Peptides against a protein of PDB entry 3EFO. Designs and how they scored, part 20

Target 1, 262 residues: chain A of PDB entry 3EFO
Amino acid sequence: SQLADLYKSCETDALINFFAKSAFKAVLHQPLKVIREILVNQTAHMLACYRKNCASPSAASQLILPDSMKVLPVYMNCLLKNCVLLSRPEISTDERAYQRQLVMTMGVADSQLFFYPQLLPIHTLDVKSTMLPAAVRCSESRLSEEGIFLLANGLHMFLWLGVSSPPELIQGIFNVPSFAHINTDMTLLPEVGNPYSQQLRMIMGIIQQKRPYSMKLTIVKQREQPEMVFRQFLVEDKGLYGGSSYVDFLCCVHKEICQLLN

## One batch from the design tools (peptide)

Design b1_p14_1 (made by RFdiffusion4)
Fold by OpenDDE base, seed 2:
Structure b1_p14_1 (fold): chain B 262 residues (1-262), chain A 14 residues (1-14)
Amino acid sequence: as target 1 above (262 residues)
Amino acid sequence: STLEQFGDLEVLYE
């Protein structure tokens, strides 16, 4: 059917960009609550239409997504959790204005990375390979106390170190003997010169390529105060300022779809 | 199609 073809050809990244810009434009004239409701409603309606007209028969307890839109919900949740759409006193007006303006000028690729960061397990790096490690989901559940992770969203870059990070990797990256010796005030990695350090720097370079802004590096040690800032970029987890986890959002969308169809 | 579990919710991709 024509409708089935439409869903098959859907470019979700472009759609997210459109929704983001539309919502951020609407902030000037509509209440934030209304904007958030519209976004959820639009998501539910699109998926309800698919379930009704295109989806294969399935249990009502399941949420069905066309493959082309498999990442739609997660990005929509990230959009909903952005400070521009939140009315909290902890978030400054200047920060909202800044991020609003940034997104309004972002292309599709930029906005995609902005809303859902890359989280790379660099402790698994193969120094013999030029390929990036596979990104993991942006959730605390995917972190490891023994791991070292690089997070980037096009504006910020974080190097997160677990409390049990391998000493050999710490020495390889920072040229210090242990986790405790890592200076988190550094914004640049030292030029250690070993293969692992070089590989990490290469990866950071690749991530920085073709980005409109230079990403500042923040080194984060697990269980230290600055980790709280880092955790805000784990977008699939529950937000500090009222944003839902991805799981909760999926359940919300599913319930709304059921209401639309039943 | 593939199935993924999110908490108590199953998501079906097709």
Scores: peptide ipSAE 0.704, ipTM 0.974, DockQ to the pose 0.827
Fold by OpenDDE base, seed 4:
Structure b1_p14_1 (fold): chain B 262 residues (1-262), chain A 14 residues (1-14)
Amino acid sequence: as target 1 above (262 residues)
Amino acid sequence: STLEQFGDLEVLYE
């Protein structure tokens, strides 16, 4: 069907970019609550239309997504959780204004990375390979106390270290003997010169490549205070300032779809 | 089609 073809050809990243810019424009003249409701409703309506007209028969208990839109809900949730759409006093007006302006000028690729960061398990790096490690879902559940992860969203870069990070990797990256010796005040990795260090630097370079903004590196130790800032970028988790987890959002969307179709 | 579980919700990708 014509509708089915439309969904198959849907460029979700472009759609998210559109929704983001539309919403961020609307904040100037619409209540935040209304904007958030519109975004959820639009998501639900799109998916309800798919279920009604295009989807294969399935149990009502299941949420059905066309493959082209498999990441739509997660990005929509990220958008909804963005500080620009939150009225929490903990978020400064300057920060909201700054991020709003940034997104308003972002292209599709930039906004995609901005809303859903890359989270890379760099502890799994193969020093003999030039390939980037496969990104993991942005959730605490994907972190490991034994792991080291690099997170980047086009504006910020974090190097997160588990409390049980391998000493050999710590030595390789920081040239210090243990986790406790890592200086989290540094914004640049030392020039250690070993293959692992070089590989990590290369990965960071690739991530930075063709990005409009230089990402400052923040070193984060697990269970230290700065980790809270890092966790804000684990966008599939429940937000610190009232945002829903991805699971909760999916359930919300599913319920609204059911309501629309009943 | 692929099925993924999110909490109590099943998501079907097709």
Scores: peptide ipSAE 0.699, ipTM 0.974, DockQ to the pose 0.854
Fold by OpenDDE base, seed 5:
Structure b1_p14_1 (fold): chain B 262 residues (1-262), chain A 14 residues (1-14)
Amino acid sequence: as target 1 above (262 residues)
Amino acid sequence: STLEQFGDLEVLYE
């Protein structure tokens, strides 16, 4: 059907870019509460329409997403959790203005990465492979105290180290004997020269490619104060300033769809 | 189609 074809051809990343810019424009003349409600409503209506007209038969207890929109909810939640749309006094006006202007000028690819960062388990690197490690979901549940992860959102780059990260990897990356010896004040990795270090640097270079801004590197140790900043980029988790986890958002969307259809 | 579990909610991708 015409409607089915429409959903199949949908480019979710472009749609999110559109929603982001429209919402961020609307903040100038509409209450934040109204804007958030509109975004949730639009999400629910799109998916309700799909369920009603295009989806295969399924249990009412299930949330059905067309493949083309499989990441729509997670990106929409990230948009809703952006400081521009949050009415929290802890967020400065300057920060809101800054991020608003950034997104208003972002292309589709930039906004996609901005709203949902890449999180790479670099402790699993195969130095003999040129393939990048598969990204994991941006959630604390995907981190490991024994792991080392690289996070990038086009503006910032973080290297997160678990408290029990392998000493051999620490030696390979930082040329120091242990986790405790890592200097988190550095913004550049040392040129250690071993295959692992070279591979990591290559990956970082690939991530930086074609990005309009040079991403500053922040070294983050688990359980240290700067980790709190890092955790704000784990976008599938509950936000610090009242934003929903991805799970909670999915439930919310599902509930609204059910209300629309039943 | 694939199923993914998020808490008590099942998400169906098709």
Scores: peptide ipSAE 0.701, ipTM 0.974, DockQ to the pose 0.850
Fold by OpenDDE base, seed 3:
Formats: C-alpha cells, sequence, structure tokens
Structure b1_p14_1 (fold): chain B 262 residues (1-262), chain A 14 residues (1-14)
C-alpha cells in the first residue's frame, strides 16, 4: 500500500530535524507543556497508524516499529528532554535561547548528532586498524569501570575514564602513571606520540571533521563531580532535570498507542 | 523482524 511504502521510505533523521525545529519555533508562542504533549501525540499517532494499517499481526503487548523508524522513539525522547523544552528553573533562559538558535540552524546530520551523541569505546581500539570503534548506546549501562569512552555531540567532546581504566592506556594517552594522576582541567590531550595516542587523536579528528563548531574536550573521571555533566549526555538514561529514560518513554508511547487503538 | 526487550516491553522491528 501507499501508506506502507511511506513508512518504508521514511527518513527518520530528517523527521526528527523537522520536529525539533517545529517544536523550538513553537516555544515562542506555545506553552512548553503543550509542545511536549504535541510531540508525544505525534509520535504515538504515527506509530498507531502504522500498527493499524501496516504492521504485521503481533501481540498487543509488543511495540511495533517499522525498520525505518527504529530510532524514532529514542530521538523523540531526546528532543523531549532537551533543555529548550524543559521548564526547569535550573536552566537559564540564555542557555535555552542558545540551544534553540543552534538547533534552528542545524542540518539533519548535525541535529542527529546533537540529540544523540556518539559514544565510542576507545579502550577497545586496535591501533593497527583504520576503522573507528563501533558506537555504543548512550547509557550508563554501556560504560565500564575498566573502559575509556569518547562522547561527542557536535558541540562538546568528553573523554570519560573508568576508575579501573587500564594504566597502560592512561599512560599512553596522558603520559601519567595512573588514573589518580590525570588532570581533568586540561582541554587538550598531550602529544605523547605513541600509536595509541595517535590513533585516539585521529579518531577525535574524524569526529571533529565537517562539524561547524570546534568541540572543546572535557576530561571526565568516573565518580568525580564533573561526571554528572557527562551523564547528561547519556540520553537513554533518566535526565538530571527529569525526563524519561528510553525504556520509560517506549512504555509511554506503547501505552498511548494502545489507548488510541483500543 | 527483530525483537528487542526493554524492561517489560518487547519492541518488534519490521
Amino acid sequence: as target 1 above (262 residues)
Amino acid sequence: STLEQFGDLEVLYE
């Protein structure tokens, strides 16, 4: 059917960009609560329509997503959790205005990265490979105390270090003997010159490529206070200022779909 | 089709 074809051809990243810009434009004239409700409703209605008209028969207990929209819910949740759409006193008007303007000018690729960061397990790097490590889901559950992760969202870059990250890698990256010796005040990695350091720098360079803004590097140690800032970018988890985890959002969407159809 | 579990919710990708 034409409708089925429409869902198959859906460009979710473009759709998210559209929703983001539409919502951020609406902020000027509509209450935030209303905007959030609209976004949830739009998501639910799209998926309800799919369930009703296109989806294969399946248990009502299952949430069905067309493959083209497999990332729609996670991005929608990220959008809903963005500071621009949150009415929290902890978020300054200037910050909201700044991010609003940024997103309003972002292309599809930029907005995709902005709403869902890349989280790379750099501790798994093969220095002999030219391939980037596969990104992991932006959740604390994907971090490890033994790991080192690079996170980037087009505006910020974080290097997260587990408390038990390998001393060899720490020395390779920072030229210090241990985790405790890492200076988190630095915004640039030292030029150590070993293969691992070079590989990491290469990866950082690739991530920075074609981005309109230079991403400042923040070094983050696990369990230190600045880690809380980093955790805000683990978008599949619960937000610091509220907002659903991805799991909770999926449940919410599923419930809404069921209400629409049953 | 692929099935993924999120908490108590099953998500079916097709």
Scores: peptide ipSAE 0.709, ipTM 0.975, DockQ to the pose 0.860

Design b1_p14_1_s1 (made by RFdiffusion4, then SolubleMPNN; from b1_p14_1, 8 letters changed)
Fold by OpenDDE base, seed 2:
Structure b1_p14_1_s1 (fold): chain B 262 residues (1-262), chain A 14 residues (1-14)
Amino acid sequence: as target 1 above (262 residues)
Amino acid sequence: MEVHKYGDLTVLIE
C-alpha cells in the first residue's frame, strides 16, 4: 500500500529534525507542557497508524516499529528531555535560548548527533584498524569501570575514564602512571605519540570532521563531580530534571498507542 | 524482524 511504502521510506533523522525545530519554534508561543504532549501524541499517532494499517499482526502488548523508524522513539525522548522543552527553574533562560538557537540552525545530521551522542568504547581500540569502534547505547549500563569511553554530540566531547581503566591505556593516552594522576582540567590530550594515542587522536579527528562546531574536550573521571555533567548525555537514562528513560518512554508511547487503537 | 525486550515491554522492529 501507499501507506506502507511511506513508512518504509521514512527518514527518521529528518523527521526528528523537523519535530525539533517545530517544537523549539512553538516554545515561543505555547506552554512547554503542551509542546511535550504534542510531541508524544505525534509519535503515538504515527506508530498507531502503522500498527493499524501496515504492521504485521502482533499482540497488543507489544510495540511494533517499522525498521525505518526504529530509532524514532529514542530520538523523540531525547528531544523531550532537551532543556529547551523542560520547565525547570534550574535551567537558565540563556541556556535554553542558546540551545534553541543551535538546534534551529542544525541540519539533519547535526541534530541527529546532538540529540543522541556517539558513545565509543575506545578501550577496545585496535590500533591496527582504521575502523571506528562501534558505538554503544548512551546509558550508564553500557559503561564499564574498566573502560574508557569517548562521547561526542557535535558540541561537546567527553573522554570518560572508569576508575579501573587499564593503567597501560592511561599511560598511553596521558603519559601518567595511573588514574589518580590524570589531570581533568586539561582540554587537550598530550602528544604522547604512541600508536594508541595516535589512534585515539585520529578517532577524535574523524568525529570532529565535518562538524560545524569545534568540540571542546572534557576529561571525566568516574565518580568525580564532573561526571554528573557527562551523565546528562547518557540520554537513554533518566534525566536529571525529570526526563524519562528510554524504556519508560517506550512504555509511555506504547500505552498511548493502545489507547488510540482501543 | 528484530525483537527487543525492555522490561516488560517487547519491541518488534520489522
Scores: peptide ipSAE 0.680, ipTM 0.971, DockQ to the pose 0.857
Fold by OpenDDE base, seed 3:
Structure b1_p14_1_s1 (fold): chain B 262 residues (1-262), chain A 14 residues (1-14)
Amino acid sequence: as target 1 above (262 residues)
Amino acid sequence: MEVHKYGDLTVLIE
């Protein structure tokens, strides 16, 4: 059917870009609460329509997503949790205005990265490989105390180090003997010159490529105060200001779909 | 068909 074909051909990243810009434009004339409700409603309606007209028969207790929209919910939740759409006094007007303007000018690729960062397990790097490590889901559950992760969203870059990060890697990256010796005030990695350091720099370079802004590097130690800032970018987790986790959002969307269809 | 379970919620991707 035409509708089925439409869902199959859907470009979720473009759709998210559209929703983001539409919502951020609406901020000028609509209450934030209304905008958020509209976004959830639109998400639910799209998926309800799919369930009704295109989806394979399944239990009502299950949420069905077309493959083309498998990441729609997570991106929508990220959008909903963006500071521009949050009514929190902790968020300055200037910050909202800044991010609003940024997103309004972002292309599809930029907005995709902005709303859902890349989180790369750097500790798994093969120095002999030219391949980038596979990104992991942006959740604390994917971090490990023994790991080192690079996170980038097009504006910020974080190097997160677990408390039990391998001393060998710490030495390779920072030229210091242990986790405790890492200076988190630095914004540039030292020129150590070993293969691992070079590989990491290469990866950082690749991530920086074709991005309109130079991403400032922030070194983050697990369990230190600055980690809280880093955790804000673990977008699948609960938000700092009470935003829903990805799972919670899925449940919310499912509930609304059921209400629409039942 | 991909099946993902999140607590009591089952997500199907087709």
Scores: peptide ipSAE 0.690, ipTM 0.972, DockQ to the pose 0.885
Fold by OpenDDE base, seed 1:
Structure b1_p14_1_s1 (fold): chain B 262 residues (1-262), chain A 14 residues (1-14)
Amino acid sequence: as target 1 above (262 residues)
Amino acid sequence: MEVHKYGDLTVLIE
């Protein structure tokens, strides 16, 4: 059907960009609560329409997503959790204005990365491979104390190190003997010159390519205070200011779909 | 079709 074809051709990243800019424009003349409700409603309506007209038969207790929109909910939740759409007094007006303006000028690719960062398991690097490591979901559950992860959202870059990260990798990256010796005040990796260091730098370079802003590197040690800032970018987890986890949002959307169809 | 379980919610991706 025509409708089925429409869903198959949907570009979720473009849609999220549109929703973000529309919402961020609306904050100037509508209450934040209303804007958030509209976004959730739009998400539910789109998916309800799919369920009604295109989806294969399934139990009402299950949430059905077309493949083209499989990431729509997670991105929508990230949008909803953005400081621009939050009513919390802890968020300054200046921060809201800054982020609003940033997103309003972002293209599709930029906004995609901004709302959902890349989280790369650096500890799994193959120095013989020319491919980037596969990104993992932005959740604490995907981190490991033995791992080293690089996170980037187009504006910030973090190198997160687990407390039990391999000493050989620490030596390879920082030229220091242990985790405790890592200086987190540095914003640049040293030129160690070994294959692993070179590969990491190459990856960082690729991530930086074609980004409108130069991402400053922040080195984060697990269980140190700066890690809290890093954790805010694990967008599938619960937000600092009351935003839902991805799972909670899925449940919310599912419930609303059921209400629309029943 | 992909099946994902998130808590008590089952998500189908088709």
Scores: peptide ipSAE 0.692, ipTM 0.973, DockQ to the pose 0.838
Fold by OpenDDE base, seed 4:
Structure b1_p14_1_s1 (fold): chain B 262 residues (1-262), chain A 14 residues (1-14)
Amino acid sequence: as target 1 above (262 residues)
Amino acid sequence: MEVHKYGDLTVLIE
C-alpha cells in the first residue's frame, strides 16, 4: 500500500530534526508541557497509524515499529529530555538558549549525533585496524569498570575511564602508571606516541571531522564528581532532571498507541 | 523481524 511504502521510506533522522526545530521554535510561545505532549502524541499517532494500517498482526501488549522508525522512540525521548524542553531551575537559561540556537541551525546529521551521542568502547581498540569500534548504546549498563569509553555528541567529547581500567591502556593514553595518576583537568591527550595513543587520536580526529564545532575533550574518572555530567549524555537512562529512560518512554508510547486504537 | 524485550514490554521491529 501507499502508506506502507511511506513508512518504509521514512527518514527518521529527518523527522527528528523537524520535530526538534518545530518544538524549539514553539518554546517561544507555548508552554513546555504542551510541547512535550504534542511530541508524544505525534509519536504515538505515527506509530498507531502504522499499527492500524501496516503492521503485522500481533498482541496488543506488544509495541510494533517499522524498521525505518526503529530509532524514532529513542531519539524522541532524547528530544523530550533536552534542556530546551525542560523548565528546571537546575538548567541555566543561558544553556537552554544556547542549545536552542544550536539545534535550530543543525542539519539532520548534526542533530542526530547531538541527540544521541556516539559511545565508543575505546578499550577494545585494535591498534592495527583503521576501523572505528562499534558504538554501544548510551546507557550505564553498557559501561564497564574495566573499560574506557569515548562519548561524543558533536559539541562535547568525553573520555570516560572505569575505576578498573587496564593500567597498560592508561599508560598508553596518558603515560601515567595508574588510574589514580590521571589528571582530569587536561583537555588534551598527551602525545605519547605509541600505537594505541595514535589510534585513539585518530579516532578522535575522525569523530571531529566535518563537525561544525570543535569538541572540547573532558576526561572523566568513574565515581568522581564530573562523572555526573557525563552520565547526562547516557540518554537511554533515566534523566537526572526527571526525564524518562528509554524503556519508560517505550512503555509510555505503547500505552498511548493502545489508547488511540481503542 | 527483530524482537526486543524491555521488562514486560516486547518491541517488534519489522
Scores: peptide ipSAE 0.688, ipTM 0.972, DockQ to the pose 0.882

Design b1_p14_1_s2 (made by RFdiffusion4, then SolubleMPNN; from b1_p14_1, 7 letters changed)
Fold by OpenDDE base, seed 5:
Structure b1_p14_1_s2 (fold): chain B 262 residues (1-262), chain A 14 residues (1-14)
Amino acid sequence: as target 1 above (262 residues)
Amino acid sequence: KEVLTFGDLTVLIE
């Protein structure tokens, strides 16, 4: 059917870009609460329509997503959790204005990365491979105390180190003997010159390529105070300012779909 | 088809 074809051809990244810019434009004219409600409603309506007209038969307890929109909910949740759309007084007007302006000028690829960061397990790097490590979901549950992760969202880059990260990797990256010796005030990695260091720098370079902004590097140690800033970019988790986790948002969307169809 | 389970919620991707 025409409708089925429409869903198959849907480009979620473009849709999110459109929703983001539309919402951020609407901030100037409408209350934030209304904007958030509209976004949720639009998400629910699109998915309800799919369930009603295109989806295969399934239990009502299941949330059905077309493959083309499998990441729509997570991106939508990220959009909803952006400071521009939050009503919390802790968010300054200046910060809202700044991020609003940034997103309003972003292309599809830029906004996709901005709303959902890349989180790369660099502790799994094969120094002989030219391939980037596979990204993991942006959640604390995907981190490990033994791991080292690189996070990038087009504006910021974080190198997160678990408290039990391998000393050999720490030595390879920072040329220091232990986790405790890592200087988190550094914004540049030292040029140690070993294969692992070179590979990491290469990966960082690739991530930086084709991005309109130079990403500042922040070194983050697990369980230190600055980790709180890093955790804000774990967008599938519950937000600092009341934003829902991905799972909670899925439940919310599912309930609204059920309400629309029943 | 891909099935994801989150507690009591099952997500079906098709």
Scores: peptide ipSAE 0.569, ipTM 0.959, DockQ to the pose 0.881
Fold by OpenDDE base, seed 1:
Structure b1_p14_1_s2 (fold): chain B 262 residues (1-262), chain A 14 residues (1-14)
Amino acid sequence: as target 1 above (262 residues)
Amino acid sequence: KEVLTFGDLTVLIE
């Protein structure tokens, strides 16, 4: 069917970029509550249409996503949780204005990375490989106390270290003997010169390539206060300012689809 | 086809 072909050809990243810019433009003329409702409604309608016209027969209890839109819900939830669309008094007008302008000028690739960061398990690096480590989902559940992770969203870069991260890696990256000796005030990694350090720097360089902004590096130790800032970029988790987790949002979307089709 | 389970919610990707 024509609809089936349409869904197969759908570019979710472009769609999210469109939704983001449309929503952020609408902020100037419509209440935030209405904008959020429209976004959820549009998401539900698209998926309801798929279920009605294209999807394979399945139980009503199942949420069905076309492969081309498998990441649409998570990106949409990230958009909904962005400070521009939140009415929380804790968020300054300046911050909202700043992020609004940033997104309004972003291309498809930039907005994709902005809304859903890359989270890379650095502790798994193979110094003999030229390939980047496979990204993990942006959730605390994917972190490990024994691990070291690099997070980047095109604007910020974080190096997160678990409390039990390997001393050998700490030595390799920072040239210090232990976790406690790491200086989190550093914005640049030292040039230690070993293969692991060089590989990490190479990865950071690749991530920085073709990004319009130079990403500032923030070193974060697990269980220290600055980790709270880092956790805000774990976008699949529940947000600080009342935003839903990815799972909660999926449930919400599923419920909305059922209401549309029943 | 891929099936994901989140608690009581089942997600089918096709």
Scores: peptide ipSAE 0.566, ipTM 0.959, DockQ to the pose 0.851
Fold by OpenDDE base, seed 2:
Structure b1_p14_1_s2 (fold): chain B 262 residues (1-262), chain A 14 residues (1-14)
Amino acid sequence: as target 1 above (262 residues)
Amino acid sequence: KEVLTFGDLTVLIE
């Protein structure tokens, strides 16, 4: 059907970009609560329509997503959790304004990365490979105390180090003997010059390529205070200010879809 | 088709 074809051809990243800009524009003249509701409703309606008209028969207990929209919910949740759409006094007006303006000027690729960061397991780097490590889901559950992860959202870059990250990697990256010796005040990695260091720097360079903003690097040690900031970019987890986890959002969307179809 | 399970929720991607 024509409708089925439409769903197959849907570009979710473009859609998210559109929703983001629309929502952020609406912030100027509509209550945040209403905006959030609209976004959720739109998500639910699109998916309900798919279920009703295009989806294969399935149990009502299942949430059905067309392949083209498989990431729609997660990105939508990220959008909903953005500070621009949150009515929290902890978030300054300036911060909201800043991020609003940033997103309003972002292209599709930029907004995609902005809303859902790239989280790379650096500890798995193959020095002999020129390929980027496979990204993992942005959730604390994907981190490991033994791991080193690089997170980038187009604006910020974080190098997260587990408390038990390999000393050899620490030495390779920072030229220090242990985790405790890592200086988190640094915004640039030292020029250690070994293959691993060079590989990491290359990866960081690739990530930075063609991004409109130079990403500031923040070194984050697990269990230190700055990790709190880092965790806010683990967008699939529950947000600090009450934003839903990805799973919770999926449930919410599913519930609304069911309501629409009942 | 891909099936993902999140607690009590099953997500079907087709």
Scores: peptide ipSAE 0.567, ipTM 0.958, DockQ to the pose 0.884
Fold by OpenDDE base, seed 4:
Structure b1_p14_1_s2 (fold): chain B 262 residues (1-262), chain A 14 residues (1-14)
Amino acid sequence: as target 1 above (262 residues)
Amino acid sequence: KEVLTFGDLTVLIE
């Protein structure tokens, strides 16, 4: 059907960009609560329409997503959890204004990365490979105390180190003997010069390529204070300021779809 | 088709 074709050709990243800009424009004229409700409703309506007209028959207990929109919910949740759409006193007006303006000028690719960061397991790097490591889901569940992860959202770059990060990797990256010796006040990695260091720097360079802004590097040790900031970018988890986890949002969307169809 | 399970919620991607 024509509608089925529409869903197959859906560009979710473009939709998210549109929704983001629309919402961020609306904050000037509408209550945040209303904006959030609209976004959820729009998500539910799109998916309800799919279920009604295009989806394969399935149990009512199942949430059905077209492949083209498989990431729509997660991105939508990220949008909903963005500081611009949250009325929290903990969030400064300046930060809200800053992010709002940034997103308003972002292209589709930039906004996609902004709302859902790249989280790369750096500890798995093959120094003999020129390929980037496969990104993992932005959730604490994907981190490991033994791991080192690089997170980037186009504006910020974080190097997260588990408390049990391999000493050899720490030595390779920072030229220090242990986790405890890492200086988290650094905004640049040292020029160690070994293959691993060079590979990491190359990866960081690739991530930085074609991004409109230079990403500031923040080195984060697990269980230290700065990790709290890092965890805010684990967008699939429950937000620090009351935002839903991805799973919770899926449940919410599912319920709303059911309400629309029944 | 891909099936994801989150607790009591099943997500079907098709």
Scores: peptide ipSAE 0.567, ipTM 0.959, DockQ to the pose 0.883

